# Peptides against a protein of PDB entry 1ZZD, part 87

Target 1, 109 residues: chain A of PDB entry 1ZZD
Amino acid sequence: FQVVNPYLLRDLVDLGIWDEGMKQYLITQNGSIQGLPNVPQELKDLYKTVWEISQKTIINMAADRSVYIDQSHSLNLFLRAPTMGKLTSMHFYGWKKGLKTGMYYLRTQ

## One batch from the design tools (peptide; made by RFdiffusion4, then SolubleMPNN)

Design b2_p20_5_s4 (from b2_p20_5, 8 letters changed)
Fold by OpenDDE base, seed 4:
Structure b2_p20_5_s4 (fold): chain B 109 residues (1-109), chain A 20 residues (1-20)
Amino acid sequence: as target 1 above (109 residues)
Amino acid sequence: DEEELKKLLELVEKYYDKLD
């Protein structure tokens, strides 16, 4: 099971570059940020040491959250500061709507 | 499939703020 590094998502949001364009770029680049001109080199180096996860689908929900879809069509929500209540609600909502592989939540610090 | 999942995720985004 592959999950997008939650710290990477946080950093992209903090840079203010997480938008529709970024989402589409990451999709086409299998999640790699190495080719992004608007990302600091130190950030590229940081996440270069971590094996880059191929992203099948990245959905930009908002600046404070995102969704990752892996090869098995698992749902992974990346939330900046979610409450347990919000996570629980989304979990059961997804379950009710027929997610087969379950819903995974990664919190950014 | 992936398309159905994408639709679900869109719904999640739509209703996220309404969740408890």
Scores: peptide ipSAE 0.014, ipTM 0.255, DockQ to the pose 0.079
Fold by OpenDDE base, seed 1:
Order: structure tokens, then sequence, then C-alpha cells
Structure b2_p20_5_s4 (fold): chain B 109 residues (1-109), chain A 20 residues (1-20)
């Protein structure tokens, strides 16, 4: 059971980037917003924690490991004509699922 | 496609905040 910081939720809503895609992104990223390009740096700094530092390390290790992964897996993306924020969140969601289970999803509207 | 995954991971690294 993951709890989202209520102030973070407010800020994401104010930015107009909160949607189902963002929700799923936060679930897979343990609440981290550090990897979102459409979020102001000021907000990223505000919500940065020790866990965010750990996540950065994990991502770096995963990126390095992916170079040696067997090509038996395929990458799928979500394409539902979403806002930039939704597209970004769903993109990262697909990434997380791929690293965790080797399973990817392709959904087009 | 592992090459596509690699590109996605590079994108994530690009936008993840750098540590001070």
Amino acid sequence: as target 1 above (109 residues)
Amino acid sequence: DEEELKKLLELVEKYYDKLD
C-alpha cells in the first residue's frame, strides 16, 4: 500500500499533469518525480528524499545492465494521444515494467 | 527490442535530477 504525499498531489494537479498515467508512474517509481521533464526543478528539490538518491543509483545500474540483456524481449509504448505529462508518465511506466518483469505493453488509441 | 529499451533508459537518465 503506497501513500502519495498530499502536497505533491496538489502540485501535480496545479500543473495539470495529474492523470491515470501519472498515478501509475508514481506507483512504479515509489512516489518519485525526479525523472519528469515537465516538472519544475524547484518542486523536485522540495520533494527530494534519501530514497530519491537511491532511485537514481538504481536507474543508473539498470541502464548499464540493459546493454547486456538478451534481445528476446520487446519494448512497447503507450500511444493514446495524451498530454505531454501523461505521455511522459506512461513512457516511464513502460520502462519500469520492462526492467522489473521483462514484459512490455503497446496500447494505441 | 533491447535497443529500444536502452534508448528509453537513456531518456530517463537525461531527465533525472543530478546529485549535488
Scores: peptide ipSAE 0.008, ipTM 0.211, DockQ to the pose 0.092; fails the geometry check
Fold by OpenDDE base, seed 2:
Structure b2_p20_5_s4 (fold): chain B 109 residues (1-109), chain A 20 residues (1-20)
Amino acid sequence: as target 1 above (109 residues)
Amino acid sequence: DEEELKKLLELVEKYYDKLD
């Protein structure tokens, strides 16, 4: 499982540290930015992965303010759909709404 | 899964501007 936050990339871009190397780093680190020394702690706190919080916290978040999605199914839907852009926008809109309410999107890694 | 994450990140990179 992984906590998904669609604003991670934007914030990394705003920091001026986004590049291909960073992309590969995130892939190999399962989306975690905790090991990056040039990222503010506030952002690290915002973009924690499921591996960076307790199992109990994960369960509580899932029960309270989290939406679970199957990553493979969701990605397959977006990649296969002719209206991928619109579906992606809708999906990320959902993420944004969840973020505003403190919701985390949980997905299988 | 790394491949799935890669695809997700690519989607985010392509469409994150639509989050606003």
Scores: peptide ipSAE 0.014, ipTM 0.347, DockQ to the pose 0.028; fails the geometry check
Fold by OpenDDE base, seed 3:
Structure b2_p20_5_s4 (fold): chain B 109 residues (1-109), chain A 20 residues (1-20)
Amino acid sequence: as target 1 above (109 residues)
Amino acid sequence: DEEELKKLLELVEKYYDKLD
């Protein structure tokens, strides 16, 4: 089960390139837009997938930078046999909710 | 590359608050 990131969908719609073909492309690429030539590099950087950048590394770097010092709350997501697209969606969800108020962890069971 | 990851984090911080 792969979830299309709603924010990515919005940005692709704003670029005028969203259609059924694009949807299928994202599914086959596990949510990656890195191979799309008509997408700005800044947007590609923003939506790097778990496959392209380690979530654990991102979390560790976020903690090391002390950008979000408040760790009173933590969000832990546990997925069983997750797809890369699902992991990507959960990562962005966890980033939005977790890093603003605490640490975020994505784990596989 | 750690420097690239750092830039990514800064980019995410810049744009995430614009997402509702």
Scores: peptide ipSAE 0.011, ipTM 0.265, DockQ to the pose 0.033

Design b2_p20_6_s1 (from b2_p20_6, 11 letters changed)
Fold by OpenDDE base, seed 3:
Structure b2_p20_6_s1 (fold): chain B 109 residues (1-109), chain A 20 residues (1-20)
Amino acid sequence: as target 1 above (109 residues)
Amino acid sequence: DEEKKKLEEAEKLLEKYSDF
């Protein structure tokens, strides 16, 4: 089952656009608000789903954290349309960025 | 320098698939 982000729900209520139609829209869009024309861009940027964030950015963030931690934390990556090329590139990119562990938990939509 | 050259070539190839 899907759980709507409670903070997103609050902001949509504050905008006065939360209703049953909006709820159904979010369900069909797997929580994405990127396609809503009546939502400010700043909220779209804030509430990007895991499928809408560049996984390269996620790897970069993990690499940045690794500078200050002894061991790399497990990394969860999400690809909407995975290919062998993308998977290979992700692996080598992570390695190139100096992640101490190459363990990526891959999730697909 | 040969190993460095090979690594650079490999990195260039991987960049083509780095849209993720």
Scores: peptide ipSAE 0.055, ipTM 0.331, DockQ to the pose 0.623
Fold by OpenDDE base, seed 2:
Structure b2_p20_6_s1 (fold): chain B 109 residues (1-109), chain A 20 residues (1-20)
Amino acid sequence: as target 1 above (109 residues)
Amino acid sequence: DEEKKKLEEAEKLLEKYSDF
């Protein structure tokens, strides 16, 4: 399986910070660059993993996409540390955004 | 109507203050 985003790899090479150590670091961190001090913040914001993105944002994007696709599609959500409060909030927020017919799949890290 | 209002208020609170 691919751990490193190919576009991220290109940008790291362009920055001149790609090496074997960086490769091993990313493998250990499951593709995350958030902890790297030598990476610009704009790249950190651009290359967030699924565990680092707000699921509220994912729901918003799904709601926006529903204008162009069949609403019967399944939605995958990812939470590193799910709580009852977060789950309840996600359900109500998804409902409010009109994803009533969508099926929610929750994955945990 | 009161139940609908309570539900809407609860939804707004969850949307505004919950982090997920």
Scores: peptide ipSAE 0.070, ipTM 0.365, DockQ to the pose 0.537
Fold by OpenDDE base, seed 4:
Structure b2_p20_6_s1 (fold): chain B 109 residues (1-109), chain A 20 residues (1-20)
Amino acid sequence: as target 1 above (109 residues)
Amino acid sequence: DEEKKKLEEAEKLLEKYSDF
């Protein structure tokens, strides 16, 4: 299980802020750097974890790619706090975007 | 055509309230 994105690690090293403390922080935060004050916002935006990005965006991207990809490919979705409402919305939104035959794998934090 | 239009309207409505 890889907690830290390797490119993120590189950037943190380049920033000179990588140390054991940072490592432990990222472990406890499941790879999130959103709470780090000494990291530029640009990097925070770049290195969002799966729990920090809109799954709606993920579906949009999948739908955009669906024109070019085999629908047999599975789509992985991530919800921190799944509710019936979110699941329903996700299902119908996916349907609207043409992912009718897409297989969704829902993962929870 | 009417059925298609209704479906599109329903889809738009669903999108409006989609939150995830």
Scores: peptide ipSAE 0.079, ipTM 0.340, DockQ to the pose 0.418; fails the geometry check
Fold by OpenDDE base, seed 5:
Structure b2_p20_6_s1 (fold): chain B 109 residues (1-109), chain A 20 residues (1-20)
Amino acid sequence: as target 1 above (109 residues)
Amino acid sequence: DEEKKKLEEAEKLLEKYSDF
């Protein structure tokens, strides 16, 4: 039993490109459709995985929420290929945006 | 004045490398 985003499935079916090969491709690519040449760019932009979206955006969203939250909150961040440079940048950016001393949970692919 | 300038430079560097 494979869990697939039902909205993505619907759109791929509507495009007429859903088949067993497509299913296996998605499994191999951890749900990413970015590498598919027969998928419109608008759908690629819509269905980005957690590894394909900017974590800077996630930090911005968390900072926006923190304006209304007194308590420190945990934050999940995702990096496909973490480096010391990226980690340092994330920490300083979070600090700059006024994030409290919440727990940063780094997840790697 | 120097501290303000250093802070601005640090912010520029942070923005430059804040691609993640």
Scores: peptide ipSAE 0.061, ipTM 0.323, DockQ to the pose 0.422

Design b2_p20_6_s2 (from b2_p20_6, 10 letters changed)
Fold by OpenDDE base, seed 5:
Structure b2_p20_6_s2 (fold): chain B 109 residues (1-109), chain A 20 residues (1-20)
Amino acid sequence: as target 1 above (109 residues)
Amino acid sequence: SALEKALAEAEKILEKYSDF
């Protein structure tokens, strides 16, 4: 199930850059505007896709939840292009943050 | 694709609720 925020389109229209070319660009980029140099960073931050959220932020959120539960909730990470080194780093980072369980599920595009 | 359909839906919503 995919959802595109209509207000993203509004903001792109307000910037004067929305056209068929931009539409096709978004399709090829799986909804990401991060690669657009003419979009303000604040809009890029606002409209990050689930794949673009900091993995450390996700781990931090999971660690915070773990304070109130007997076992860590399932840790699901979303990576566009994971490497073995990146995965290893995330595992150790989770350990450092006190997660009781390892990574449950890794989702990739 | 799913994203193409989502974009079409977003455009429809924007047309209904925004002046542009």
Scores: peptide ipSAE 0.049, ipTM 0.619, DockQ to the pose 0.013
Fold by OpenDDE base, seed 1:
Structure b2_p20_6_s2 (fold): chain B 109 residues (1-109), chain A 20 residues (1-20)
Amino acid sequence: as target 1 above (109 residues)
Amino acid sequence: SALEKALAEAEKILEKYSDF
């Protein structure tokens, strides 16, 4: 079950590049527009999929919020190609940033 | 301290895996 972001759809229509080919492209690319040459970089930066966002940034944001949150929310992290090294680094980085729980939920593509 | 040194070394080693 995958739904195209309605705002992305709107912007692609506004650019005049939305068609059946584009639809099929998005399906095959799991919603990613990063490889499209006819899409402005601004939109590529805006419409990153969870697999294209820096998880370090997500950890930073969570750490910043945790200062004011007594009960920590569950942190979901996404890695396209997880390795033990990356997982260890993420755990260590989260700890260093002062996350209350060293536990997070990892999702893989 | 010994702990600080160990942590610093760990950070150095793990830096190569910092692209997440």
Scores: peptide ipSAE 0.047, ipTM 0.520, DockQ to the pose 0.747
Fold by OpenDDE base, seed 3:
Structure b2_p20_6_s2 (fold): chain B 109 residues (1-109), chain A 20 residues (1-20)
Amino acid sequence: as target 1 above (109 residues)
Amino acid sequence: SALEKALAEAEKILEKYSDF
């Protein structure tokens, strides 16, 4: 199911840019504010969607914590337009970083 | 749509807890 962060709406209201137009924009952008020129980058960074977070960063975080966690924990990746090359690179990068658990769950958009 | 409903719910929450 879809969830929208209410604090995002609050911050948009505080910026004075929340209106019906903004609402429709978010709908068309699937919740992303990255393309809004009148939103500070700080807020864009704060409210990145799961599709907008660097997959390499996710792998790094997983690798870092994998030292302390059981390998049964799944690695979840979200890709907008995955290619075989990108998937292969992620696999090898994860291996190189010492990730104990392979890619368990891949989501595409 | 699901997102539209989610936005409506978020607006409802924002209205209810506008002091946060």
Scores: peptide ipSAE 0.040, ipTM 0.602, DockQ to the pose 0.013
Fold by OpenDDE base, seed 2:
Structure b2_p20_6_s2 (fold): chain B 109 residues (1-109), chain A 20 residues (1-20)
Amino acid sequence: as target 1 above (109 residues)
Amino acid sequence: SALEKALAEAEKILEKYSDF
């Protein structure tokens, strides 16, 4: 299921821009505020959706976690528009980072 | 849609736990 961060709505209210139009905009943008010109960049960074996080960053985080856990760490990636080239690149990058468990979950939007 | 339901739930949370 999808989850919307309620604090995002709070911050939009605090900015004075929350209304039905904004709600519909978020729906059409699949929850993304990245395209809103009247939102501070720091809020855009804070409220990046799963689909907007760098896959390389996710792989780096997974590799970092692997240092602390004894069991194999699952690599879960979320791609909005996956291509074979991107999937191959991520696979090899994960290999370079020494992940004991490869790509276990691939989710697409 | 799933997103609409998620937004509705978030709005309920805000209404309950904030001044909104």
Scores: peptide ipSAE 0.040, ipTM 0.605, DockQ to the pose 0.013

Design b2_p20_6_s3 (from b2_p20_6, 11 letters changed)
Fold by OpenDDE base, seed 1:
Structure b2_p20_6_s3 (fold): chain B 109 residues (1-109), chain A 20 residues (1-20)
Amino acid sequence: as target 1 above (109 residues)
Amino acid sequence: MEEEKLLEEAEKLLEKYSDF
């Protein structure tokens, strides 16, 4: 079920833009605030959904951590529209970065 | 030889789809 992010809720209240319309908007947008013109960019950057985060950045961060992990970590990747080309490039990129687990789960829309 | 070709193709794909 859907759970409201209490921090996002607070910030939207503090902006004076929280109402029933905003609630319905967030439901229809699956929690995304990127399309809201009256939300500061800082908050848009803070409250990115998993579909709005660079997977390349996620892979980089995973690679940075990997040197401190004994075995491996369950790296999950998220693509709205996966293609064989994108998946191959992501796997190859992760491999080149030295990841033992390039992708544990793939989530798609 | 086959492995090298596969690596080259993977590199091309990485360049083409480097934004993910």
Scores: peptide ipSAE 0.241, ipTM 0.753, DockQ to the pose 0.680
Fold by OpenDDE base, seed 5:
Structure b2_p20_6_s3 (fold): chain B 109 residues (1-109), chain A 20 residues (1-20)
Amino acid sequence: as target 1 above (109 residues)
Amino acid sequence: MEEEKLLEEAEKLLEKYSDF
């Protein structure tokens, strides 16, 4: 289900750009603010959707955490357009990073 | 030798598809 991010809402209000049009824009863009010209880059970076985050970064962060986790991660990865090559690369990358679980779920768009 | 070859192929794939 869709959840309104109250922090994003607040920041858009503080920017003076929150209105019904912005609401409809966010719905249409599945929560992405990357295309908004009047939003500072800092906020764009802060409010990246899972589809806008580097999965390599996610894997790196998982690897960094792994030294503190005895068992493993339920690490979910997100690819808009998965290919066998990308998936293979992600698996081997995670493996080379020492992840016990390189991918628990793959989410696609 | 087979494992080494597989690793080499995997590395080539990692280089080719490093953007994820």
Scores: peptide ipSAE 0.211, ipTM 0.722, DockQ to the pose 0.792
Fold by OpenDDE base, seed 3:
Structure b2_p20_6_s3 (fold): chain B 109 residues (1-109), chain A 20 residues (1-20)
Amino acid sequence: as target 1 above (109 residues)
Amino acid sequence: MEEEKLLEEAEKLLEKYSDF
């Protein structure tokens, strides 16, 4: 089932743009607000979906945390259109960053 | 020599597919 992000809902209400049309828009866009012209960029950056976040950034953050983790962590990566080249690149990038687990799950759209 | 070649290939892939 779909779960509404209550913080996003509040911010859209505070902007005065929450209505049934906005609700339907969010459903059709799988929660993305990036296409909304009347939403401030700060909120677009705050409410990025997993498909709108750089996986390179996720790997970097994982590497930053890894020095404080004894074993490893279940790093999940998200690619809309995976290719062998991109996957290989991500694996080697994670490896170069010293990650024990470069990718636990790959999620695709 | 084999390890160095593999690393060079990996670097080329990283450059080519750096956008993810």
Scores: peptide ipSAE 0.257, ipTM 0.759, DockQ to the pose 0.798
Fold by OpenDDE base, seed 2:
Structure b2_p20_6_s3 (fold): chain B 109 residues (1-109), chain A 20 residues (1-20)
Amino acid sequence: as target 1 above (109 residues)
Amino acid sequence: MEEEKLLEEAEKLLEKYSDF
C-alpha cells in the first residue's frame, strides 16, 4: 500500500497547496514533487525520491561512514535506467572509494 | 598486464559514465 510522507504533507498544507488534486498528482507521480511549479526548490531538494538522488552521492556518504563500521554495510543503489557502462562505473567508483560492499542490491524501474 | 588493462578500461568508463 502507499504511505504518505507526513512531513511532506505538512509542508504542502503550510504552502496552502494541499487538496484532492495534489493528492492525486502525488499518487500519479509516485511521490515526486519535482514537477510542481509552486513548490520552493528547497522543498524539492528535501523531498527527492530515491530515483532523483545521485547514486554517486550515496556512494560517497557510504564511504564516509564506512570508517566507523567494522564488517560492512548493505549499500543499496537505485537506477531508473541502468546500463552496463553505468553499472561498471558505479562498481569501480565504489571500489576506488574503498567500499567492501559497493552494491548489495540494485533497484531499477 | 591484464589487471592494468582492466583498470584503464574502468577509468575510461568512469569518465564516460560519471553521472549516476
Scores: peptide ipSAE 0.247, ipTM 0.757, DockQ to the pose 0.755

Design b2_p20_6_s4 (from b2_p20_6, 10 letters changed)
Fold by OpenDDE base, seed 3:
Structure b2_p20_6_s4 (fold): chain B 109 residues (1-109), chain A 20 residues (1-20)
Amino acid sequence: as target 1 above (109 residues)
Amino acid sequence: MKEEEELKKMEEILEKNSDF
């Protein structure tokens, strides 16, 4: 059951580009608007899907938060095309950033 | 010495697979 982000829906309506075709496009693109030429870059940046966000950035943000949180945190990571090399590098990158007790939950597309 | 070598290998792997 795929639900369109209601805020994204609103913004697309406000842009006057929401129609049944747009709805079908979003369904086929799993919610991504990155390929739409008529959408401002600001909205593309705002509505990045989990597959379009740098996981390195996510790890950095987790490391930054870890300074203020004294408990072990679980971290969900998303890779469209996971490889053993990427997984290994992500693990060591997290370790290097101080996430020694962090658990990584990998999600794949 | 072994620990430094292992760290270096890890950093090399990280650099080669940093596209995530």
Scores: peptide ipSAE 0.099, ipTM 0.636, DockQ to the pose 0.836
Fold by OpenDDE base, seed 4:
Structure b2_p20_6_s4 (fold): chain B 109 residues (1-109), chain A 20 residues (1-20)
Amino acid sequence: as target 1 above (109 residues)
Amino acid sequence: MKEEEELKKMEEILEKNSDF
């Protein structure tokens, strides 16, 4: 069961492009609007799915927050196509950013 | 010296696989 982001739904309605076809599109695309030509880029940036967000950015944000909070057990990362090289790079990158003891959970699509 | 070499290797891996 997939739920459309209610804010995204609102914005699509406001754009006048919400219909049954759009609903089905979102379902088939697992909530992604990146492929929609009639959606402004600003909204595409706002409504990125977890698979469309740079995990490097997520790590950076986590590292920045780690100064104030312990996220060693709460950070989740998402990769579409994990490779050993990418995993190694992510771990090293996290380490370099100060997440030396931080365990993050990796999820794949 | 060993640690520095290992860090360099890891940096190379990072650069090659930095798309995440």
Scores: peptide ipSAE 0.089, ipTM 0.631, DockQ to the pose 0.880
Fold by OpenDDE base, seed 1:
Structure b2_p20_6_s4 (fold): chain B 109 residues (1-109), chain A 20 residues (1-20)
Amino acid sequence: as target 1 above (109 residues)
Amino acid sequence: MKEEEELKKMEEILEKNSDF
């Protein structure tokens, strides 16, 4: 079952836009608020779903952390519509950033 | 030589598919 993020719920209540319609909207949008015109951009940035986060940024952060890790770490990546080109690009990009031993787990929508 | 060509090919793919 789907669980609404309690912090998101609070912020939507504080904005005075929480109602049954909003609840149903979030269900249909799998928790995304990016399409809501009455939500501040700051909250949209804060409550990005995994499908809305730049995977390039995730790879960069992993590369930054890799300097401090002795063993390979698992990296989860999320793509809505994966293609061989995108996968190859991500692997190459990760390799170029020094992620030579990291394990990549791909999730698709 | 082969490695350089493969690297260039990968770079081209990266530029084409950098939207992730």
Scores: peptide ipSAE 0.107, ipTM 0.647, DockQ to the pose 0.853
Fold by OpenDDE base, seed 2:
Structure b2_p20_6_s4 (fold): chain B 109 residues (1-109), chain A 20 residues (1-20)
Amino acid sequence: as target 1 above (109 residues)
Amino acid sequence: MKEEEELKKMEEILEKNSDF
């Protein structure tokens, strides 16, 4: 059951580009709007799926939050095409950023 | 010297795989 983001739906309606074709497109693209030429880049940046966001950014945000959290937090990471090199690099990067627990939950597409 | 070279090689590998 793929739920279309209601805010994305609203913005696409406001742009006047929402129709049944657009709905089917989003379903086939797992909610991604990155391939749509008639969508402004600002909206593409706003509505990035978890697979389109830099995991480095997520690690940085987690490290920034860790300053305010006494407890070790679990970090979920999403990689579309994981490699051993990328996994190793993420672990070392997280370690260098001072994340207390190296326990990352990796989800793959 | 060997340990420093190995560390440098590891850092290069990590940098090459930093696209995440």
Scores: peptide ipSAE 0.112, ipTM 0.626, DockQ to the pose 0.594

Design b2_p20_7_s1 (from b2_p20_7, 8 letters changed)
Fold by OpenDDE base, seed 5:
Structure b2_p20_7_s1 (fold): chain B 109 residues (1-109), chain A 20 residues (1-20)
Amino acid sequence: as target 1 above (109 residues)
Amino acid sequence: IEEEAEELEKLTEELARLLA
């Protein structure tokens, strides 16, 4: 199975490139968007920083709040209420660091 | 941190609706 960052999914939707083909691409690429030519470099840099976190930590965070993707199911959302403090801090560290250095990501109200 | 977690939850729920 694969866990996808919800902010990444939001940005892909905002770019209008999210579809079944993109889903399969992410599965085959283990969640990497670095090879996508139609994604702004700023977003690639931002999410590259996020993926510097260990896979074990990412999977643990997914147990709290994340989008679950596999070959046989569509996107699924699941939530937990475990120790959010330290895990959340690690999850958002990459975003905070990227924003301070001038990187951005798409938002929709 | 707690505020960020709540915002992330709302975003995730919105994504679920968009992808349904």
Scores: peptide ipSAE 0.017, ipTM 0.235, DockQ to the pose 0.090
Fold by OpenDDE base, seed 2:
Structure b2_p20_7_s1 (fold): chain B 109 residues (1-109), chain A 20 residues (1-20)
Amino acid sequence: as target 1 above (109 residues)
Amino acid sequence: IEEEAEELEKLTEELARLLA
């Protein structure tokens, strides 16, 4: 049985790094935070032994709140008003581009 | 797109420095 670790989500929010980019990163990383450069090692150590959500589960969760857009448009959106959160998102977008994807999720309101 | 990519790279590098 796959469940979202609420403490992980809380900690990511507390770090101020939970955003669309983070969500996309987690989608590609099967919920793992081990590879995140902006996560303290302390948290990595804490959660490395915790059950990780399947990528499929992450995708399903994201799909409920996100839509795919063209990658070029997503870049434009990120560049318009860069904040630390958006910069992080762009970093993760770049990572996702490395996966040879032409689409990117944006939040739906 | 190329200009956007370059800007993205610059911003990403800046972020990396800030988060290092």
Scores: peptide ipSAE 0.007, ipTM 0.275, DockQ to the pose 0.086
Fold by OpenDDE base, seed 4:
Structure b2_p20_7_s1 (fold): chain B 109 residues (1-109), chain A 20 residues (1-20)
Amino acid sequence: as target 1 above (109 residues)
Amino acid sequence: IEEEAEELEKLTEELARLLA
């Protein structure tokens, strides 16, 4: 089951737009508020879901961390609409970026 | 950069759990 981010809930309440309809909307949208017209863009940027984060960004951050940490770290990737080609591309992109460890866990929507 | 990466990782895992 889905649980709404409590901070997002607070902000939506503060905006005065939280109601049962909004709750159902979030459920159907897997927590995404990106499609809501009455939500400020800054709030949309703040509350991106795991599926809305750039996979390249995640990989780049993992690569950056590997420079400063002694032990290998796991890499978790999240895909909204995974394809075999996309998975392959991400795998090799991570390899190209010199990650110490490969993809540890892949989550798909 | 490392700090930002760790924060993003934490947030990502938290959101994944909440949306599961």
Scores: peptide ipSAE 0.012, ipTM 0.199, DockQ to the pose 0.034
Fold by OpenDDE base, seed 1:
Structure b2_p20_7_s1 (fold): chain B 109 residues (1-109), chain A 20 residues (1-20)
Amino acid sequence: as target 1 above (109 residues)
Amino acid sequence: IEEEAEELEKLTEELARLLA
């Protein structure tokens, strides 16, 4: 079960570029929009996957372990019994805490 | 904020259907 950040979806819709082709692209690229020429760079910078995050950001996240661990625990709780409500809450929490990368792509089994 | 939350919920549900 894959979930793309709903804020990203919103922004793609607002840009008017959301269609079946875009959906398939996101699936094949595991949610990455870095290769899309019709997406503003600002959005590319905003919506980076965990694999696209800069080393500086990784270091900063490691330095603030409390926030990182807290979000990880929240993710674990939500992943145990995912519902639309929990997913929404998770995304809002992550966004509020500035953990955009961590909340960008969610994979559940 | 409530309106935005509702919109995000709808988008999330739509995304879930599309990616299922």
Scores: peptide ipSAE 0.016, ipTM 0.271, DockQ to the pose 0.086

